# Ledger of designs, part 173: peptides against a protein of PDB entry 3C2G

Target 1, 209 residues: chain A of PDB entry 3C2G
Amino acid sequence: IRTFDLLGLLLHDSDAIDGFVRSDGVGAITTVVQYPNNDLIRAGCKLLLQVSDAKALAKTPLENILPFLLRLIEIHPDDEVIYSGTGFLSNVVAHKQHVKDIAIRSNAIFLLHTIISKYPRLDELTDAPKRNRVCEIICNCLRTLNNFLMMWIPTPNGETKTAGPNEKQQVCKFIEIDILKKLMSCLSCEGMDTPGLLELRSTILRSFI

## One batch from the design tools (peptide; made by RFdiffusion4, then SolubleMPNN)

Design b2_p30_5_s1 (from b2_p30_5, 14 letters changed)
Fold by OpenDDE base, seed 4:
Structure b2_p30_5_s1 (fold): chain B 209 residues (1-209), chain A 30 residues (1-30)
Amino acid sequence: as target 1 above (209 residues)
Amino acid sequence: SSSLEKRLAAAREEQDAAFDKVVEAAKAAE
């Protein structure tokens, strides 16, 4: 635990983060969080989040890491783990088609839907810290979904990846009224990535209308 | 700048209206 905290303090510089990632730091973290210790898992996932936007991740094979992380957030009913894990996912899939493909093959779409579906509406949460954390989790999920949906939007150049039938069906679950309401609730949260959520809304419209 | 702001506002309104249709359609499907 202390080790991850210390690493987190040291990894505030982008070059240091890249160095850590190049040295298979992400793999090291994923190895450590396999131990059944909640505090260790929290600390490890937090560290993953901290390095999730590292440039060096573009050169890091994530074929084993992403499925593991997705499974971890699936089985841990811990908001901090889910927050960190979904945050990591949202960052690593951004602008990386191969990573998106790995995530999708690893059932990320369904998992994201499950996560969003399990949390109550934000207006039902009276505890501000809890509400904020839940909002952040939902936003991480929706941001990830947006990144997936963008793959299937026709580019001006006419190049469009077609979603597989299963993927399309999974994505269609996000236009359920409860999911849309949660999206709208996030738009009303102060300090959230409103532009990103608006982009998601736009992407939904383009995908389903 | 005023023309751009007006265009952005109009685009937002159009998006809001379109999103409302999606929401209503989803509601009707349940």
Scores: peptide ipSAE 0.020, ipTM 0.440, DockQ to the pose 0.035
Fold by OpenDDE base, seed 1:
Structure b2_p30_5_s1 (fold): chain B 209 residues (1-209), chain A 30 residues (1-30)
Amino acid sequence: as target 1 above (209 residues)
Amino acid sequence: SSSLEKRLAAAREEQDAAFDKVVEAAKAAE
């Protein structure tokens, strides 16, 4: 625990973060968080989030890391773990087709749906810190979904992949009314990435209309 | 700034209307 906290305090420099990632720091974290200690898991996932936008991750094989993280998020009903894990996922899949493919093969779409589905509507949460954290989690999930959907939308100059039948079925779950309502609820939250959510809304419209 | 804000508001309204159609279609399918 203290080690991860110390690392988090030291990893403010991009070069230091890249150095940590190049030294298999992500793999080290994933090894440590296999121990059934909630505080350790929280600290480790938070550190993963902190390094999730590192340039060195583009050179890091994630084939073993992503399935593990997805499973960790699935089995730990901890908002802080889910927040950090979904944040990590959203950052690592951004602009990286190979990483998107790994995540999708690892059942990420279904997991994201499950996560969004388990949380109540934001207007039902009276505790502001809890409401904000839940909003952030949903936004992380939706941002990740947006990154997936963008692969299948024809762009004038882009390679459009066709979603497989399983992926199509999983994506169709996000047009369920309850999921769409949760998306809309996030658009009403202050301090959120409203432009990103509007982009997601636009992506959904283009995908299903 | 006022013209940009008006354009953003109009774009949001258009997107809201389009999204409402998707929601209604999804509701009709359930």
Scores: peptide ipSAE 0.018, ipTM 0.447, DockQ to the pose 0.037
Fold by OpenDDE base, seed 3:
Structure b2_p30_5_s1 (fold): chain B 209 residues (1-209), chain A 30 residues (1-30)
Amino acid sequence: as target 1 above (209 residues)
Amino acid sequence: SSSLEKRLAAAREEQDAAFDKVVEAAKAAE
């Protein structure tokens, strides 16, 4: 626990973060958080989020890491774990086709839907800190979904990857009215990635119309 | 500049109309 906190304090420099990732730091974190300690899991997931945009992750094998993280998020109802884990996921899949494929094969689309469905509508949350954290989680999930959907949108040259039948079925869950309402509610939150949410809206239209 | 702003506004209106169709389709599937 204290080690992860210390690492989080030291890893403010992008070169230091890249050095940590190149030394299999992500693998080390995932090994440590296998122990059933909630404080350790929170600290480890927070550290994962802090290093999730490192350039060195593009060269890091995530075949064992992503399935583990997705399972961790699935079994832990902790908002801080879910926040950090979905934040990590959204960053590592960005612009990385191979990582997207690993996540999708590991049932990430269904998990994202499950997470969004678990939380109440933002207008039903009276506690501002809780509402903001839930909004951030939903935004992380939606950003990740947007990254997946973009793979299946035809390019101007007519080239596109075709989603498998299982992926299509899982993606169709995100056009459910309750999910769309939650997307719209996030657009009203201050400090959120409004451009990213608007892009997702556009991506949904291109994917389903 | 005024022409660009008008084009952006028109594009937003078109997107809103298209999104409303998706929402209505989702409601009908319930």
Scores: peptide ipSAE 0.019, ipTM 0.416, DockQ to the pose 0.033
Fold by OpenDDE base, seed 2:
Structure b2_p30_5_s1 (fold): chain B 209 residues (1-209), chain A 30 residues (1-30)
Amino acid sequence: as target 1 above (209 residues)
Amino acid sequence: SSSLEKRLAAAREEQDAAFDKVVEAAKAAE
């Protein structure tokens, strides 16, 4: 735990982060968080989030890491673990087709739906810190979904990847009324990535209308 | 400029209206 906190303090510089990632730091964290210690898992996932946008991750094989993290998020009810894990997922799939494919094969779409579904509406949360954290989690999930949906939107050149039938079915769950209401609720939250959420809305409209 | 802000607001309103249609369609399918 203290080691991860110390590492987090040292990893404020992009070069240091890249150095850590190049040294298989993500793999090391993943190994450590396999132990059933909630504090360790929380600290490790937070550190993963901190390095999740590192350039060096483009060269890091995530085939073993990503499924493990997805499973970790699935089984841990801890908002901090879910926040960090969904944030990591959102960042690592961004602009990386191969990582998106790994995530999708690892049931990420369904997991994202499950995560969003388990949280109450933001207007039902009276505790501001909790409400903000839940909003951030939902936004992480929705941003990740947007990254997936963008793969299946036709480009101006007329080229489009076709989603498989399973992926289409999983994606269709995000047009459920409860999910859409939560998206709208996030748009009403102050300090959120409103442009990103608007982009997602646009993507949903293009995908389902 | 005030013109750009007005255009962005109009675009947002249009998107909101379109999204509301999706929400209503989802309600009808439930």
Scores: peptide ipSAE 0.019, ipTM 0.411, DockQ to the pose 0.037

Design b2_p30_5_s2 (from b2_p30_5, 11 letters changed)
Fold by OpenDDE base, seed 1:
Structure b2_p30_5_s2 (fold): chain B 209 residues (1-209), chain A 30 residues (1-30)
Amino acid sequence: as target 1 above (209 residues)
Amino acid sequence: SASLEERLRKAREEQAKAFDEVVQKYLESL
């Protein structure tokens, strides 16, 4: 715990973060969070989020890290773990096709749906800190989903990866009425807007044409 | 099969309608 807090304080610039990642810092965190200690898991996932945009992650093998993190988020009910883990996921998949492929093979699309499904509508949350955290989690899930969908949109050069039938079916679940009601509740939070949800809708529909 | 494609098209249209209805209701509540 204190070690991760100290590391988070020392990693105050992009060069220090990149140096930590180049030294297999992400692998080290992933090893430590395998211990059944909730405080350690929370602190480790928070540190993962802090380094999730590092340039060195493009050269880091994530084949063992992402499946583990996704499983950790799946089994751990802690909002702070889910927040940090979905934040990490959304950042590492951005502009990295190989990382998207690892995440999708590790059932990430279904997991994102499961995460959104387990939370109540934000209007049912009376505690403002809890409501804001849940909103951030849902935003992380949606950003990750958008990053996945973008790989199936035709480029001007006509090269598109085709989504598998199971992937398509899982994506369709995000526009089901019960999910949409939860997504619409996020519009009450700062930084969420109707145009963003309409863009997601358009991306989903275009992915299936 | 033409039947499967038609079913998929219909399902997409239904989901698109449901989305638009939810968005519209939200906008009317503002």
Scores: peptide ipSAE 0.045, ipTM 0.588, DockQ to the pose 0.021
Fold by OpenDDE base, seed 3:
Structure b2_p30_5_s2 (fold): chain B 209 residues (1-209), chain A 30 residues (1-30)
Amino acid sequence: as target 1 above (209 residues)
Amino acid sequence: SASLEERLRKAREEQAKAFDEVVQKYLESL
């Protein structure tokens, strides 16, 4: 805990973050958070989120790290862990085909659907901080899904992969009316990137038309 | 067979050592 707080203070710029990641800092965090301590897990996942946009992550072997993190957010009921973990996942898969492939092989699509399905509708949440946190989690999940869908959308100049039959079936669950309503409810949350959510909605719809 | 307590102690020490080595390597790179 204290070490993560101290590291969080030192990791204040992009060069410091990249240096930490090049030194296997992400592997070190994931090793430490294997200990069953909720405060340690929260602090570790928060630090993972802080370094999740590091350019050095493109050269970091995530084959052992990402499956562990996905399992952690699957079994942990804590919104702060889920927020940080889904935020890390969303950022780490962005523009990195290899990392997307690791996440998909680790059942990430199903996990994202499970996370979204576990939360109530945002209009049923009377507590504004809780509602905002749940909205952020749903947005992280949907943004991660968008990053996966973009691999399978034909682009004039891009290498398009074909989704496997299991992946296609799992993706089809995100066009369910309840999931679409949750996506739409996020547009009413304070501080949300409304244009980004509208783009995501368009991508989801285009993947099935 | 090591007690559960001894196994937990050893695992914590190994985790702490591995983390300290990475942090030290990072600090030496700065």
Scores: peptide ipSAE 0.042, ipTM 0.460, DockQ to the pose 0.015
Fold by OpenDDE base, seed 5:
Structure b2_p30_5_s2 (fold): chain B 209 residues (1-209), chain A 30 residues (1-30)
Amino acid sequence: as target 1 above (209 residues)
Amino acid sequence: SASLEERLRKAREEQAKAFDEVVQKYLESL
């Protein structure tokens, strides 16, 4: 715990973060969070989020890290772990086709659906800190989903990857009425990335046609 | 027979309408 807090305090600049990532810092965190200690898991996932946009992470093999993190988010009921984990996932899949493929093979689409399904509508949450945290989690899920769907949208050059039948079936769960209502509940949140929601809407519409 | 392009356009319009109806129903529930 204190070590991760200290590392978080030392990693304020991009060069230090890149140095940590190049030294297998992500692998070290994932090794430590395998211990069944909730405070350690929270601190480790928070540190993962802090380094998730590092340039050096593009050169880091994530084949063992992503499946582990996805499983951790799946089994852990803690909103702080889910927030940090979905934030990490959202950042690492951005602009990285290989990482998207690892996440999808590791059942990430279904996990995102499970996370959104777990939470009530945001308007049903009376506690503002809880509502804001749930909003951030849903936003992380939506951004990740958008990054996946964009792979299957035709480019102007006519080149497109086609989603597999299983992937299509998993994506189709996001157009269920109850899921769509939960996604739209984000519009009631203060400070919401409304442009990002409109982008996701456009991406969904383009992906199901 | 409608061109493939016209069929795709109609499908897009139908999906857009369905999505907007869900949004509208949600907003009405607030």
Scores: peptide ipSAE 0.022, ipTM 0.478, DockQ to the pose 0.021
Fold by OpenDDE base, seed 2:
Structure b2_p30_5_s2 (fold): chain B 209 residues (1-209), chain A 30 residues (1-30)
Amino acid sequence: as target 1 above (209 residues)
Amino acid sequence: SASLEERLRKAREEQAKAFDEVVQKYLESL
């Protein structure tokens, strides 16, 4: 715990973060969070989130890290772990097709649906800190989904990948009524910048409507 | 003339509104 807190303080700039990532810092964190300690897992996942946008991640093998993290957030009931983990996922898949492919093969789309399904509608949450955290989690999930869907949108000048039948089926879960109601509830959340939601709405409209 | 960025923002907002309308119509049909 103290080490992760100290590392979080030291990793205050992009160069320090990139240096940590180049030194297999992500692998080190993922090794430590394998121990069954909730506080350690929280601290480790928070640090993962902090380094999740590092340029050095483009050169980091994620084949073992991503499936492990996805499993961790699947089994861990902690909102802080889910927040950090979905935040990490959303950042690490951005602009990295190989990483998107790893995540999708690891059932990330289904996991995102499961996470969103776990939480009530935001309008049903009276506690503002809890509501905000849940909103952030949902936004992380939606941003991640958007990143996946963007692979399958035709560009005028590019060969687009076609989603497989399994991926299409997993994506179709996000247009189920309960999910749509939750997405609509995100629109009622004042004071939250939800760029991921806006982008997803645009992407879904282009892809499926 | 609106910047390219402002045009993109407006287009995204319009698409978001169109999505919300479709979702609303869907919910009303259930």
Scores: peptide ipSAE 0.024, ipTM 0.449, DockQ to the pose 0.043

Design b2_p30_5_s3 (from b2_p30_5, 15 letters changed)
Fold by OpenDDE base, seed 2:
Structure b2_p30_5_s3 (fold): chain B 209 residues (1-209), chain A 30 residues (1-30)
Amino acid sequence: as target 1 above (209 residues)
Amino acid sequence: MKSLEERLKKAAEEQKKSFDEVVEKYLKSL
């Protein structure tokens, strides 16, 4: 715990973050969060989120880390862990095809749906901190989905990957009315990445249209 | 390459320390 808090205080600039990631810092955190200590897991996942946009992650082997994190956010009851873990996932898959492939093979699309599905509608949450945290989690899941869908959108200059039949079926779950309502509710949350959610909406529509 | 976990577990065994102490020491050395 104190070590992660201290590390979080040292990792304020991109060079320090990249240095930490190059030193297998993500592997170190992942090792620590395997302990059945919720405070340690929370602190470790928060630190993962803080380093999740590091350029050095493009060179980090995530084949063991990412499936572990996906299992953690599948089962962990703490919304802070889910927030940090889904935030990490969203950032780490961005612009990294090989990481997207690892996540998809690890059933990430279905997991994102499961996470969104477990939360009530935002309008049913009277506690503003809880509502905001749930909104952020849903946004992280949806941003991750957008990153996956973008692989299957034809670009003028590239061979587009085609989604497999299972992937297509899993993606189709996000056009369920309850998921769409949650997406729309997130657009009404203050401080959310509304442009990113609108981009996702456009990407979803383009993928099904 | 051995995973960082396997390396830290081995270091814990070699140093007769808890895995937690070795992990904490490793994190402080980053």
Scores: peptide ipSAE 0.014, ipTM 0.374, DockQ to the pose 0.014
Fold by OpenDDE base, seed 4:
Structure b2_p30_5_s3 (fold): chain B 209 residues (1-209), chain A 30 residues (1-30)
Amino acid sequence: as target 1 above (209 residues)
Amino acid sequence: MKSLEERLKKAAEEQKKSFDEVVEKYLKSL
């Protein structure tokens, strides 16, 4: 526990973060968070989030790490773990086609729907810290979805990956009225990435036209 | 190559230490 907090303090610059990632630091954290200790899991996932934008992750094998993290955030009850894990997922798939492909093969689209579905509407949450954390989790899920959907949008160069039938079916779950209401509720939260949510809305609409 | 997990488990066995102690030592060495 204290070791992850100390590491998080030492990983304050991009070079230190890249050095840690090149040294299999993400694999180390993933190994540690396999233990049934909630404080350790929380601290480890927080550290994963802190290194999740590292350029070195583009060269890191994620075939074992990412499916494990997806299973963790599927079952773990702690919102801090879910926040950190979904934040890591969102950042790690950004601009990395091979990582997107691993996540999709690991049923990430369906998992994102499951995570969003388990939380109440934000207007039902009276506790402001809890409401904000839930909003951040939903935004992380939606940003991750946007990163997936962007692969299937035609580029000006005519190269477009086509979503498979299963991926299309999983994406169709995000047009359910309850999911759309949660998306709209996130737009009303202060300090949220409103541009990113508007981009997702545009991407969803373009995926169904 | 052996996974980092397998390497750390082996190091724990060889050193007669808990896996947690070996992991903590590894993390401090990064």
Scores: peptide ipSAE 0.014, ipTM 0.366, DockQ to the pose 0.014
Fold by OpenDDE base, seed 5:
Structure b2_p30_5_s3 (fold): chain B 209 residues (1-209), chain A 30 residues (1-30)
Amino acid sequence: as target 1 above (209 residues)
Amino acid sequence: MKSLEERLKKAAEEQKKSFDEVVEKYLKSL
């Protein structure tokens, strides 16, 4: 626990973060969070989030790390773990086709739907800290979904990956009325990444309708 | 067929509403 907090303080600049990632720091964190200690898991996932935008991650093998993190988020009912883990996922898949492919093969689309479905509507949450955290989680899930959907949108050059039948079926769950209502509720939250949510909305409209 | 995005943009222009308001109204109608 204190070691991850100290590491988080030392990893204050992009060069330190890249140095940590190049030294297999992500693999080290994922090894430590295998211990059944909730505080350790929280601290480790928070540190993963902190390094999740590192340029060095583009050269880091994620084939063993990403499936493990997805499973951890699936089984751990902790909002702080889910927040950090979905934040990591959304950043690590951004602009990295090979990481998107690993995430999709690891059932990430279904997991994102499951996470969004488990949370109540934001209008039902009276506690402002809880509401804000749930909004951030949903936004992380939706930003990750946007990154997946963008793979299947025709480029001006006519080159497009087609989603497989299974991926199409998994993605179709996000057009469920309850999911769309949760997306709209996030757009009404103050302090959120409104541009990212608007981009997802445009992507959904272009992909499904 | 026009994309739904194009249809909703046209509806926003015709109704003098924001694209966001038209999308929200559409999602509530589903």
Scores: peptide ipSAE 0.010, ipTM 0.404, DockQ to the pose 0.028
Fold by OpenDDE base, seed 1:
Structure b2_p30_5_s3 (fold): chain B 209 residues (1-209), chain A 30 residues (1-30)
Amino acid sequence: as target 1 above (209 residues)
Amino acid sequence: MKSLEERLKKAAEEQKKSFDEVVEKYLKSL
């Protein structure tokens, strides 16, 4: 626990973060969070979030790490773990086609829907800290989905990956009225990435037209 | 190549330390 907090203090710049990632730091954290200790899992996932934008992750083998993290955020009851894990996922898939492919093969699209569905509507949450955390989790899931959908949008060169029939079916679940209401509730939250949510809304609409 | 986990487990055995202590020491050395 204190070790992850100390590491988080030492990882204060991009070079330190890249050094940690090149030294298999992500593999080390994922090894430690396999222990059934909630405080350790929380601290480890928080540290994963802190290094999730590292350039060195493009060269890190994530074939074992991502499926493990996806299973963790599927079953873990702690919103702080879900926040950190979905934040890590959102950042790590950004601009990395091979990482997107690993996540999709590991049922990430369905998992994102499951996570969003787990939480009540934001207007039903009276506790402001809880509401804000839930909003952040939903936004992380939606930003991850946007990164997946962007793979199937036609490029000017006409070459696009086509989503498989299973992926299309899983994506169709995000146009459910309850998911759309949660997205709209996130747009109404102060301090949220409103431009990113509007981009996602546009991407979703374009994926279904 | 041995996994980082296998290397850390071996280091724990060699040092007669818990796996957690060896992982903590490894993380502090990064």
Scores: peptide ipSAE 0.008, ipTM 0.354, DockQ to the pose 0.014

